# Peptides against a protein of PDB entry 3V4L, part 229

Target 1, 386 residues: chain A of PDB entry 3V4L
Amino acid sequence: GQPLAKDKVALLIGNMSYWEHPKLKAPLVDVYELTNLLRQLDFKVVSLLDLTEYEMCNAVDEFLLLLDKGVYGLLYYAGHGYENFGNSFMVPVDAPNPYRSENCLCVQNILKLMQEKETGLNVFLLDMCRKRNDYDDTIPILDALKVTANIVFGYATCQGAEAFEIQHSGLANGIFMKFLKDRLLEDKKITVLLDEVAEDMGKCHLTKGRQALEIRSSLSEKRALTDPVQGAPCSAEALVRNLQWAKAHELPESMCLKFQCGVHIQLGFAAEFSNVMIIYTSIVHKPPEIIMCDAYVTDFPLDLDIDPKHANKGTPEETGSYLVSKDLPKHCLYTRLSSLQKLKEHLIFTVCLSYQYSGLEDTVEEKQEVNVGKPLIAKLDMHRGL

## One batch from the design tools (peptide; made by RFdiffusion4, then SolubleMPNN)

Design b2_p23_1_s1 (from b2_p23_1, 7 letters changed)
Fold by OpenDDE base, seed 4:
Structure b2_p23_1_s1 (fold): chain B 386 residues (1-386), chain A 23 residues (1-23)
Amino acid sequence: as target 1 above (386 residues)
Amino acid sequence: SAMEEEEQKLLEEGAEVVSYSTD
């Protein structure tokens, strides 16, 4: 019969905003596009941008809690990385210069932990450099992997080679994601799908002789990303997994705020990623005696590191949100919270209404504090222990 | 091909290929 997945879970990490290393651009678009495709494939997707070492460790731990016997696990990483002694290292945004294995996440360690979960399929898609790091002389003593015959690695590049992005019109895509996205929805064995992606990369003149996909697999079964999720009965473990995923993806409900002056504001929330939320405000009712009014959001928790220069913008793009603007309501003020993983407490902020009465030059302000609880990934308390 | 046309368009629009290298 067709293989069935018990469930399908993906963790996507895109690191761009490195502290001590060159900044990348493509991981933003690549994580977003891959998230949308994997959702169409009935994956439970956790998508995270710009993680520290500690945040990456916690994201992997939470991902491993979603894994169980016969579950399909997919890990995608886009960012800086290296390969020493056949071990792949993902570089966190806070990694020192030079970085070492002690500052990085070893993919083969994650694979070991996935094998302990008795997963139905383990897919790693690694959009990073595979150059040796000569500043890291550490030989990882990895435990012997189990022979599970359910492993696929798609390396965006060859061993000892670089990965690349194509920058155009202020956006970028990784070369790997550029070709992967066109085939990802095909009902094919995952290794066959990746072979076709490798052939497409080999035909492109921009990529030919610069970057080539390496496929490393031990996949004894015809497993595809299109394989249907097993229907009812849901086990207790499947219910727990569904609840854990839902907890990490629950947006705050939209609010209607009423001010003493009689202005009504709609406050709304949209997810760009599991750790990135857009807040939007709109004036839904204005008394005729009020000629001008604007609703600003301010007084965010310090842990979110919100630059006021990028808050309360007339467009999502002015906040740094280039991807979800089509799905947002128009004629709002927009604020992008890009670090929800950093939130230790409830998201409390102020909505400030600034307004002017007809025939008065002075502006009046009214303020309301809003508590929206822990939005999205902030419900996982990824900072437990910092 | 559609890929060759897209590639040609990217080149004409000044697309740059940038390495993920930290070197």
Scores: peptide ipSAE 0.406, ipTM 0.876, DockQ to the pose 0.709
Fold by OpenDDE base, seed 3:
Structure b2_p23_1_s1 (fold): chain B 386 residues (1-386), chain A 23 residues (1-23)
Amino acid sequence: as target 1 above (386 residues)
Amino acid sequence: SAMEEEEQKLLEEGAEVVSYSTD
């Protein structure tokens, strides 16, 4: 019969805003595009940008809680990385210069933990360099992996080589994602799909002789990313998994705020990623005696590191939100919260209405505090243990 | 090819190919 997944779960990590290393751009678009494609494939997708070592460890732990017997697990990473002795290391944004294995996440350790979950398929898509790190001579003594015959690695590049992005017009795409996205929805065995992506990448003149896709597989069965999820969750474990994923993807409900002056504000929320949310405000009712009014958001939790200069923009693009701008309401003020993983408490902030009456020169302000609880990934408390 | 034309257009528009290397 056709293989069935008990469920399908993906963790996507894109690191670009490095502290001590060159900044990348492609991980933003690549994580977003891959998220949308995997959602069309009925994956439960957690998408995270710019994680510290600690945040990456917790994201992997939460991902492993979503895995169970016969579940398909996919890990995608885009960012800096290296390969020592056939072990792949993902570099967090807070990694020191130089970084070592102690500052990085070993993919083969994650694979070991996925094999303990008795997963139906393990897919790793690694959009990073595979050069040796000469500052780290540590040979990880990894225990022998179980013979599960369900592992696929798609490396964006070959051993000892670099991965590349194309930067254009302020956006970027990784070379790997450029070709992967065109085939990802095909009903093919995942190793056949990746082989076709390798042939397409092999035609790219921009990276010819510098980047080549490598496929490493023990996959003995004909499994595809298109494989249907087994029907209704019949187990307590499947219910727990569904609840855990839903918890990480719950947006705040849109609110209608009423001010004493009679102005009504719509406050709305949109997810760009599991850790990135757009807040938008719009005036839905204005008394005729009020000639001008604006609704600003302010007084955010300090843990979010929100610069007020980047808040309350007239367009989503001015916040850096190029990806979701088409799905957002027009004629709002927009604020991007890019670090929801850092939120320890409830998201409490102030909506400040600034307005002017006809025939008065002085601006009047009214304020309302808003508590939206823990949005998206902030519900997982990814800082538990600091 | 259509891909070569796209690549050439990207380069003419000032696209840069950037390594993920930290070196």
Scores: peptide ipSAE 0.471, ipTM 0.913, DockQ to the pose 0.819
Fold by OpenDDE base, seed 2:
Structure b2_p23_1_s1 (fold): chain B 386 residues (1-386), chain A 23 residues (1-23)
Amino acid sequence: as target 1 above (386 residues)
Amino acid sequence: SAMEEEEQKLLEEGAEVVSYSTD
């Protein structure tokens, strides 16, 4: 019969805003595009941008809690990385220069932990450099992997080679994602799908001789990303997994705020990623005696590191949100919260209404405090243990 | 091919290929 997945879970990490290393651009678009495709494939997707070492460790731990016997696990990483002695290291945004294995996450350690979960399929898609780090002389003593015939690595590049992005019109895509996205929905064995992606990359003149896909697989079964999920959650573990994922993806409900002057504001929320949320405000009712009226959000928790200069923009794009702007209401003020994983408490902020009456020169201000609880990934408390 | 046409268009539009190298 067709293979069935018990469930399908993906963790996607895109690191671009490095502190001590060159900034990247492609991970933003690549994580977003891959998230949308994997959702069409009935994956439970956690998508995270710009994680510290500690935040990456916690993201992996939470991902491993979603894994169980016969679950398909997919890990995608886009960012800086290296390969020493056949071990792949993902570089966090807070990694020092130079970085070492002690500052980075070893993918083969994650694979070991996934094998302990008795997963149905383990897919790693690694969009990073595979150069040796000569500043890291550490030989990782990895425990022997179990012999599981269910592992697939798609390395965006060859051993000792670089990964690349194509920058165009202020956006970028990784070379690997450029070709992967066109085939990802095909009902093919994952190794056959990746082989076709490798052939497509090999035909492109921009990528030819710079980057070539390496496929490493032990996969003995015909498993595809299109494999259907087993219908009813038959186990308590499947229910817990579904609840945990749903908890991490719950947006605050949109609310209507009423001010004393008779102005009504709609406050809305949109997810760009599991750790990135857009807040938007719109004036839905204004008394005719009020000639000017704006609704600003302010007084955010300090843990979110929100620069007021980037808040309350007239367009989503002015906040750095280029991907979800088509799905957002028009004629709002927009604020992007890019670090929801840092939120220790409830998201409490102020909505400030500034308005002017006809025939008065002075602006009037009214304020309301809003508590939206823990949005999205902030419900997982990924800061626990700092 | 459609891929060659897209690639040619990217080059004509000034697309840059940038390494993820930290060197």
Scores: peptide ipSAE 0.412, ipTM 0.882, DockQ to the pose 0.737
Fold by OpenDDE base, seed 5:
Structure b2_p23_1_s1 (fold): chain B 386 residues (1-386), chain A 23 residues (1-23)
Amino acid sequence: as target 1 above (386 residues)
Amino acid sequence: SAMEEEEQKLLEEGAEVVSYSTD
């Protein structure tokens, strides 16, 4: 029979906004496109952008808590990285220059921990450079991996080579994701699917001689990303996993705020990623005696590092949200919260209504505090170690 | 092919291939 997954869980990390290293662009679109495809494949997807070392460690720990016997685990990473002695290192956004193994996450350490969970399949998709880091002479003494025969690595590039993005019209895509996305939904053994992606990359003149996919596998079974999830979660652990994942993807409910002047505001929320949320406000009712009114969001928690200059934009694109803008209501003011992983407490903020009465020169302000609890990834308390 | 047409379009529109290198 077709193999069954007990569940399917994916962690996608896209690092772009490096502090001490060149900024990337492709991980934004690549994480988003891969998230949507893996959701169509019934994966529980956690999608995270721009993580520090500490935040990456916690994201991996939370991912490992979602893994269990017969669960399919997929880790995707897009960002800076290196390979020393056959060990792959993912570089966090706060990594120093030069970075070392002590500042980075070793993929083979994550694999070891996944093997301890008795997973049904372990897939690593690594969209990063595989150059040696000559500033890190540390030979990682990794414990011997178990022979689990359920491991697949898709490296975006060959050993000692670079990964690339294609920048076009202000966006970018990784070369690997460009070809992977076209085949990811195919009902094929994952190694066969990746071989076809490698052949497609080999036909591209832009890619040819620059980047080539390396597939490393010990996969003894015909496992595919299309493999159905085994029916109703019967275990307490499966119920807990489903509840934890659902909590990490729960948006705040849309609110109708009523001001004393009789203005009504709709406040809404949209997820771009597990750590990125858009707040939008719209005037849904205005008394005729009020000639002008605007609804702003302000007074965000300091942990979110919200610049007021980037808040309350007339378009999602002006906030840096290019991907979900089609699904958002029009004629709102938009604010993008890009660091929800940093939220320690409830998301409390102020909705400020500025308005003018007919025949009065002065603007009037009314304010309402809004508490939306812990949105999205903030429910996982990724900060429990600080 | 559709891929060759897309690639040719990217080249004509001035697409740049940028390395993930930190060097």
Scores: peptide ipSAE 0.419, ipTM 0.885, DockQ to the pose 0.721

Design b2_p23_1_s2 (from b2_p23_1, 9 letters changed)
Fold by OpenDDE base, seed 2:
Parts: structure tokens; sequence; C-alpha cells
Structure b2_p23_1_s2 (fold): chain B 386 residues (1-386), chain A 23 residues (1-23)
């Protein structure tokens, strides 16, 4: 019969805003597009941008809690990375210069932990460089992997080679995602799909002789990303997994705020990623005696590191949100919360209404505090060790 | 090919190939 997945879970990490290393751009687009494609494939997707070492460790731990016997696990990473002695290291945004294995996440350690979960399929898509790091002389003593015959690595590049993105005036994919996205929905064995992506990438003149896809597989069965999920959650573990994922993706409900002056504001929320949320405000009712009226959000928790200069923008794009702008209501003020993983408490903030009456020169302000609880990934308490 | 034309157009627009290397 057709293989069935017990469930399908993906963790996607895109690191771009490095502290001590060159900034990247494509991981934003790549994680977003891959998220949308994997959702069409009935994956439960956790999508995270710009994680520290500690945050990456916690994201992997939470991902491993979603894995169980016969579950398909997919890990995608886009960012800086290296390969020493056949071990792949993902570089967090807070990694020092130079970095070592102690500052990075070893993919083969994650694979070991996935094998302990008795997963049905393990897919790693690594959009990073595979150059040796000569500043790291550590030989990781990895425990012997189990022979599970269900592992697929898609490396964006060959051993000792680089991965690339195309930077221009707009948004673009990395080279790997540019070709992967066009085939990802095909009902093919995952290794056959990746081989076709390798052939397509091999026609790219920009990266010819610099980047080539490498496939490493032990996959003995015909398994595809299109394989159907087993029907209604038959186990307590499947129910727990569904609830855990749902918690990490719960948006605050839209609110209508009423001010004493008779102005009504709609406050709404949109997810860009599991750790990135857009807040938007709009004036839905204004008394005729009020000539000017603006609604600002302020007083965010310090843990979110919100610069007021980047808050309350007239467009989503001015906040750095280029991907979800089509799905957002128009004529709002927009604020992007890009680090929801850092939120320790409830998201409490102030909505400030500034307005002017006809025939009065002075502006009046009214304020309301809003508590929206823990939005999205902030429900997972990814800070439990700080 | 259609891809070669797209690549040529990107280069004409001043697109840069950027490595994920830290070196």
Amino acid sequence: as target 1 above (386 residues)
Amino acid sequence: SAMEKEEEELLKKGAKLVSYSTE
C-alpha cells in the first residue's frame, strides 16, 4: 500500500541577522516559501528566524517533543554553517568570531535524537556552507547512529563548497530553494525529487562549478513528502502533539477598543513566522468633531527589544514585513514583533490614541493597556534555562 | 534557455552572488 505518515512535522530555521558575521537575506524568503509549501503537504510547521544558540537548542528540543514512532520529521536550516569530519554545524546568530563546535548545533546529534523517537522518515535540508572551520579542531565523538534506513540529507552544496544567494534590489531565494520550491509538491520518493532538483540546479550558470546539490540517503522505502497523514489522531501522544503545535501557532483574537472620545480602534494580529507577529491598528469609527486621529502601540516588554522608530509604520514593508503584506488589511499602522521567542511574560502593551478636536489647537491623548497573553511560539517558554 | 535569460537579466540589474561563508 501507499506509505502513511503517523504525522508530519517540520522545523525551519532561517538565520540572517548575525551579530559577528555577514548578514544574509534569502533565509527570510526561503523559510516563508518552504513553510507555505510544507503546509500544503499537511506538515505541522514551526518556522523560526534569527535564533541564538540557546534559542536554537530549545527549538530543537520542542521539535523533538513533536516527534514519535512513524512521524515524518523534516529539519530545514538556512544560514551560516560548516562541516568538520562529516559533521554539519548550524551557526546561531550570537555565535562569536571565530566560532567553534561548542557555539553551534551539530545536525548529527539532532539525527541521533530523532532516531531515538523511532521516526518514519528523517529529512534534513541544509542550506549552508560545508567548508571546514579551521578554528575548530574539536573532533566530536558522536555515538554510533542506529541503522534505521529512513534518513535523507539534501545538502545545498558539496563537501568543502559554499552555498549562495542572489542579492538584488528585491527579495530572492537562495540557490537551493529557488529550485527546490518548484518540485517540492511532486508525488515522488524524496530522493528522486531531490535528484531532479540537483539536475535543475546543475543548469544554473551563476553557480556552475561553485555549488552543487549533494544527496546522502539510507532511505530503503518509497517515502514522499506527499505521503498522507494517518487519519484521526488515534493515540494520546498524537493528541498531545497536535495541541503542542496548535499552542505555538495561536494568534491573539482581534479586538475592538473603545475610547472615551467615541473613537473605535480595531486591533489585529497576523503571523509572519512562529516567532514573528505583525500588530496592526485601524480607526474604524471617528466622531465628526475629531479632525485628526492616530492610534499608536507602545510600552512593549523589554525582552522584545522593540525600537519605537520601527513601530507604527504606514505600511508592512516599512516594518521589514515584505511577505505577508498582501494578507494584511490596508490603511493601518503596523508594528513587527520579530523576537517572540524572547518573551518571558504576557505580551502587555499600550494603545495610545492621539486626537484633535475641531477648533482646539491642543492634541488630546487617551491610553488603554492591552494584555494578549503569550502569542505564537512564546507559549512554549523557550527560555526555561535562562 | 528561459533560465539563462533570467540569469542574464539579474546580472544586468546588478545582482550579486553572495556566499554563506563567514570568511
Scores: peptide ipSAE 0.432, ipTM 0.885, DockQ to the pose 0.874
Fold by OpenDDE base, seed 5:
Structure b2_p23_1_s2 (fold): chain B 386 residues (1-386), chain A 23 residues (1-23)
Amino acid sequence: as target 1 above (386 residues)
Amino acid sequence: SAMEKEEEELLKKGAKLVSYSTE
């Protein structure tokens, strides 16, 4: 029969806003587009941008908790990276310059832990450089990997080579994702799909002789990303996993705030990523006696590091949100919370209404505190231990 | 090809190929 996945789980990490290294752009687009494609394939997707070493470790640990016997696991990473002695290292945004293996996540260590879960398929998609880091002389003592089938690596580049993005005035994919996205929904064995992506990438003149996709596989079975999920959760563990994932993707409900002056504000929430949320506000009712009024959000938790200069923008794009702007209501004020993984407490903030009555010169303010609990990834408490 | 034309248009727009290298 066609192979069945017990479940499908994906962790997507896009690192771009490095502290001590060159900033990237494509990981934003690549994680977003891949998230939407994998959701169409019935994957439970956690999508995370700009993680520190500690946050990456916790994201991987939470991902591994979602893995079990016969589950399909997919890890995608886009960012800086290196390869020493056949070990792939993902570079966190807080990595020092130069970085070493102790500052980075080893993909082969993650693979070892995935093998312990007896997963039905392990897919690694590594959109990073595979050059040697000459500042890292550590030979990791890899514990003996179990002899398991059903592992697939799609490396965006070959050993000793670089991965690339195209930077221009607009949003663009990395070279790997540009070709992967066009084929990802095809009902093909994953190694056949990646081979077709390799052939398509091989036609790109921009990267000819600089980047080439490498496929490493122990996949002995005909498994595809299109393989159906087993219908009813057959175990208590599967039900718990589904509930945990659902909680990590729950948005706050839209609220109608009523002020004493009779102004009504609609407060809404949208997910850009599992750790990135847009708050939007709009004035839905204004009494005729009020000539002018503005509603803004303020007093965010300090853990979120929200600069007020980037809050309450007239467009989503002015917040740095270019991907979900088409799906948002128009004529709002927009605020982007880009680091929900740092949120230790409930998301409590203030909606401030500033308004003026007809024939009065003085501006009046009313404030209402809003508690929306822990939105999205903040429900997983990824900062446990900070 | 259609792709070659797209690549030529990107280059004409001043697109840059950026490495994920930190060097």
Scores: peptide ipSAE 0.441, ipTM 0.887, DockQ to the pose 0.881
Fold by OpenDDE base, seed 4:
Structure b2_p23_1_s2 (fold): chain B 386 residues (1-386), chain A 23 residues (1-23)
Amino acid sequence: as target 1 above (386 residues)
Amino acid sequence: SAMEKEEEELLKKGAKLVSYSTE
């Protein structure tokens, strides 16, 4: 019969906004597009941008809690990385220059932990460089991997080589995701699918002789990303997994705020990623005596590092949100919260209504505090140790 | 190919190949 997945879970990490390293752009697009494709494949997807070392460790720990016997686990990473002694290291955004293994996440350690969960399939898609880091002389003592015959690595590049993105005035995928996305929905054994992606990427003249997809697998069964999820969750662990994932993806409910002047504001929320939310405000009712009014959001928790210069914009794109703008309501003010993982407390902020009466030059302000609890990934308390 | 034309158009627009290496 066709293999069945007990469930399908993916963690996608895109690191771009490095502190001490060159900034990237494609991981934003790649994580977004891959999220949408994996959702069509019935994956539970956690999608995270710009994680510190500590945040990456916690994201991996939470991902491992979603894994169990016969679950398909997929880890995607796009960002800086290196390979020493056949060990792949993902570089966090806060990694020092130079970075070492103690500042980075070892993929083979994650694989060991996934094997302890008795997963049905382990897929790693690593869109990073595989050059040696000569500043890291550490030989990681890895425990021997179990013989599980359910492992697939898709490396965006070969050993000792680089992975690339194409930077231009627009948004573009990284080279690996550019070709992967066109085949990801195909009902094929995952190693066959990746081999076809390797052939397609091999036609790219820009990366010819610089980047080539490498497939490393020990996969004894015909498993595909299209494999159906086993029916209704029959175990307590499957129910817990479904609840934990749902908790991490729950948006705040839309609110209708009523001000004393008689203005009504709609406050809405949209997820761009598991750690990125857009807040939008719109005037839904205005008394005729009020000629102008705007609803600003302000007084965010300091842990979110919100630059007021990028808040309350007339377009999602002016906030740095280029991907979800088509799905957002028009004619709002938009604010992008890009670091929800940093939120230690409830998301409390102020909605400030600034308005003017007909025939008065003075602006009036009314304020309402809004508590929306812990949105999206902030419900996982990824900072409980900081 | 369609891809070769896309690559040529990207190069004409001043697109750059950026490595995920920090070196």
Scores: peptide ipSAE 0.418, ipTM 0.876, DockQ to the pose 0.848
Fold by OpenDDE base, seed 3:
Structure b2_p23_1_s2 (fold): chain B 386 residues (1-386), chain A 23 residues (1-23)
Amino acid sequence: as target 1 above (386 residues)
Amino acid sequence: SAMEKEEEELLKKGAKLVSYSTE
């Protein structure tokens, strides 16, 4: 019969804003596009940008809680990385220079934990370098992996080689995602799909002789990313998994704020990623005696590191939100919250209405505090171990 | 190819190939 997944879960991590290392750009686009494709494939997707070591560990732990017997697990990573002795290490944004295995996440350790969950399929898509790190002489003594015959690695590059992106004035994919995205929806065995991606990438002249896709697989069955999810959640564990994923993706409800002057503001929320939210404000009603009015958001929790200079922009693009701008309402003020994983408390902020009456030169201000609870990934309390 | 033309246009726009290496 056609293979069935009990469920399908993906964790996507894109690291670009490194503290001590060269900044990347493509992981933003790659995680976003891959999220949309995997959602079309009925994956439960957690998408995270710019994680510290601690935040990456917690994201992996939460991902492992979504895994169970016969579930398809997919881990995608785009960022800096290295390979020592056949072990792949993902580099967090807070990694020191030089970094070591103690500062990084070992993919083979994650695989071991996924095998303990008795998953139906384990897919790793690693868009990172596979050069040796000569500053890390640690030979990880990994316990022998179980023979589960359900593992697929798609490495963006071959052993000892680099992965690349194309940086220009616009948004672009990394080299791996550029080719992967065109094939990902195909109803093919995942190893056949990745082989076609390898052939397509092999035609790229920019990376010829520098980057080549490598497939490592023990997959004994014809499993595809298109494999249907088994029907109604019949187990308590499946219900818990669905609730946990839903909790991590719940946006605040849109609010209508009424000010004493008679101005009405619509406050709305949009998810760019599981840890990135756009807040937007629009004036939905203005009394005729008010000639000008603007609604600013301010007084955010300090844990979010929001620079007021980047808040309350006239376009989503001015906030750095280039991907979701088409889905946002027009003629708002926009603010991008890019670090929701850091939120320990409820998201409380102030909406400040600045307005002017006809025939008065003085600007009047009214303020209203808003509590929207814990949005998106902030509901998982990824900081509970600090 | 169509891809070669895209690559040439990217290079003309001053696109750079950036390694995910930290070195």
Scores: peptide ipSAE 0.440, ipTM 0.886, DockQ to the pose 0.874

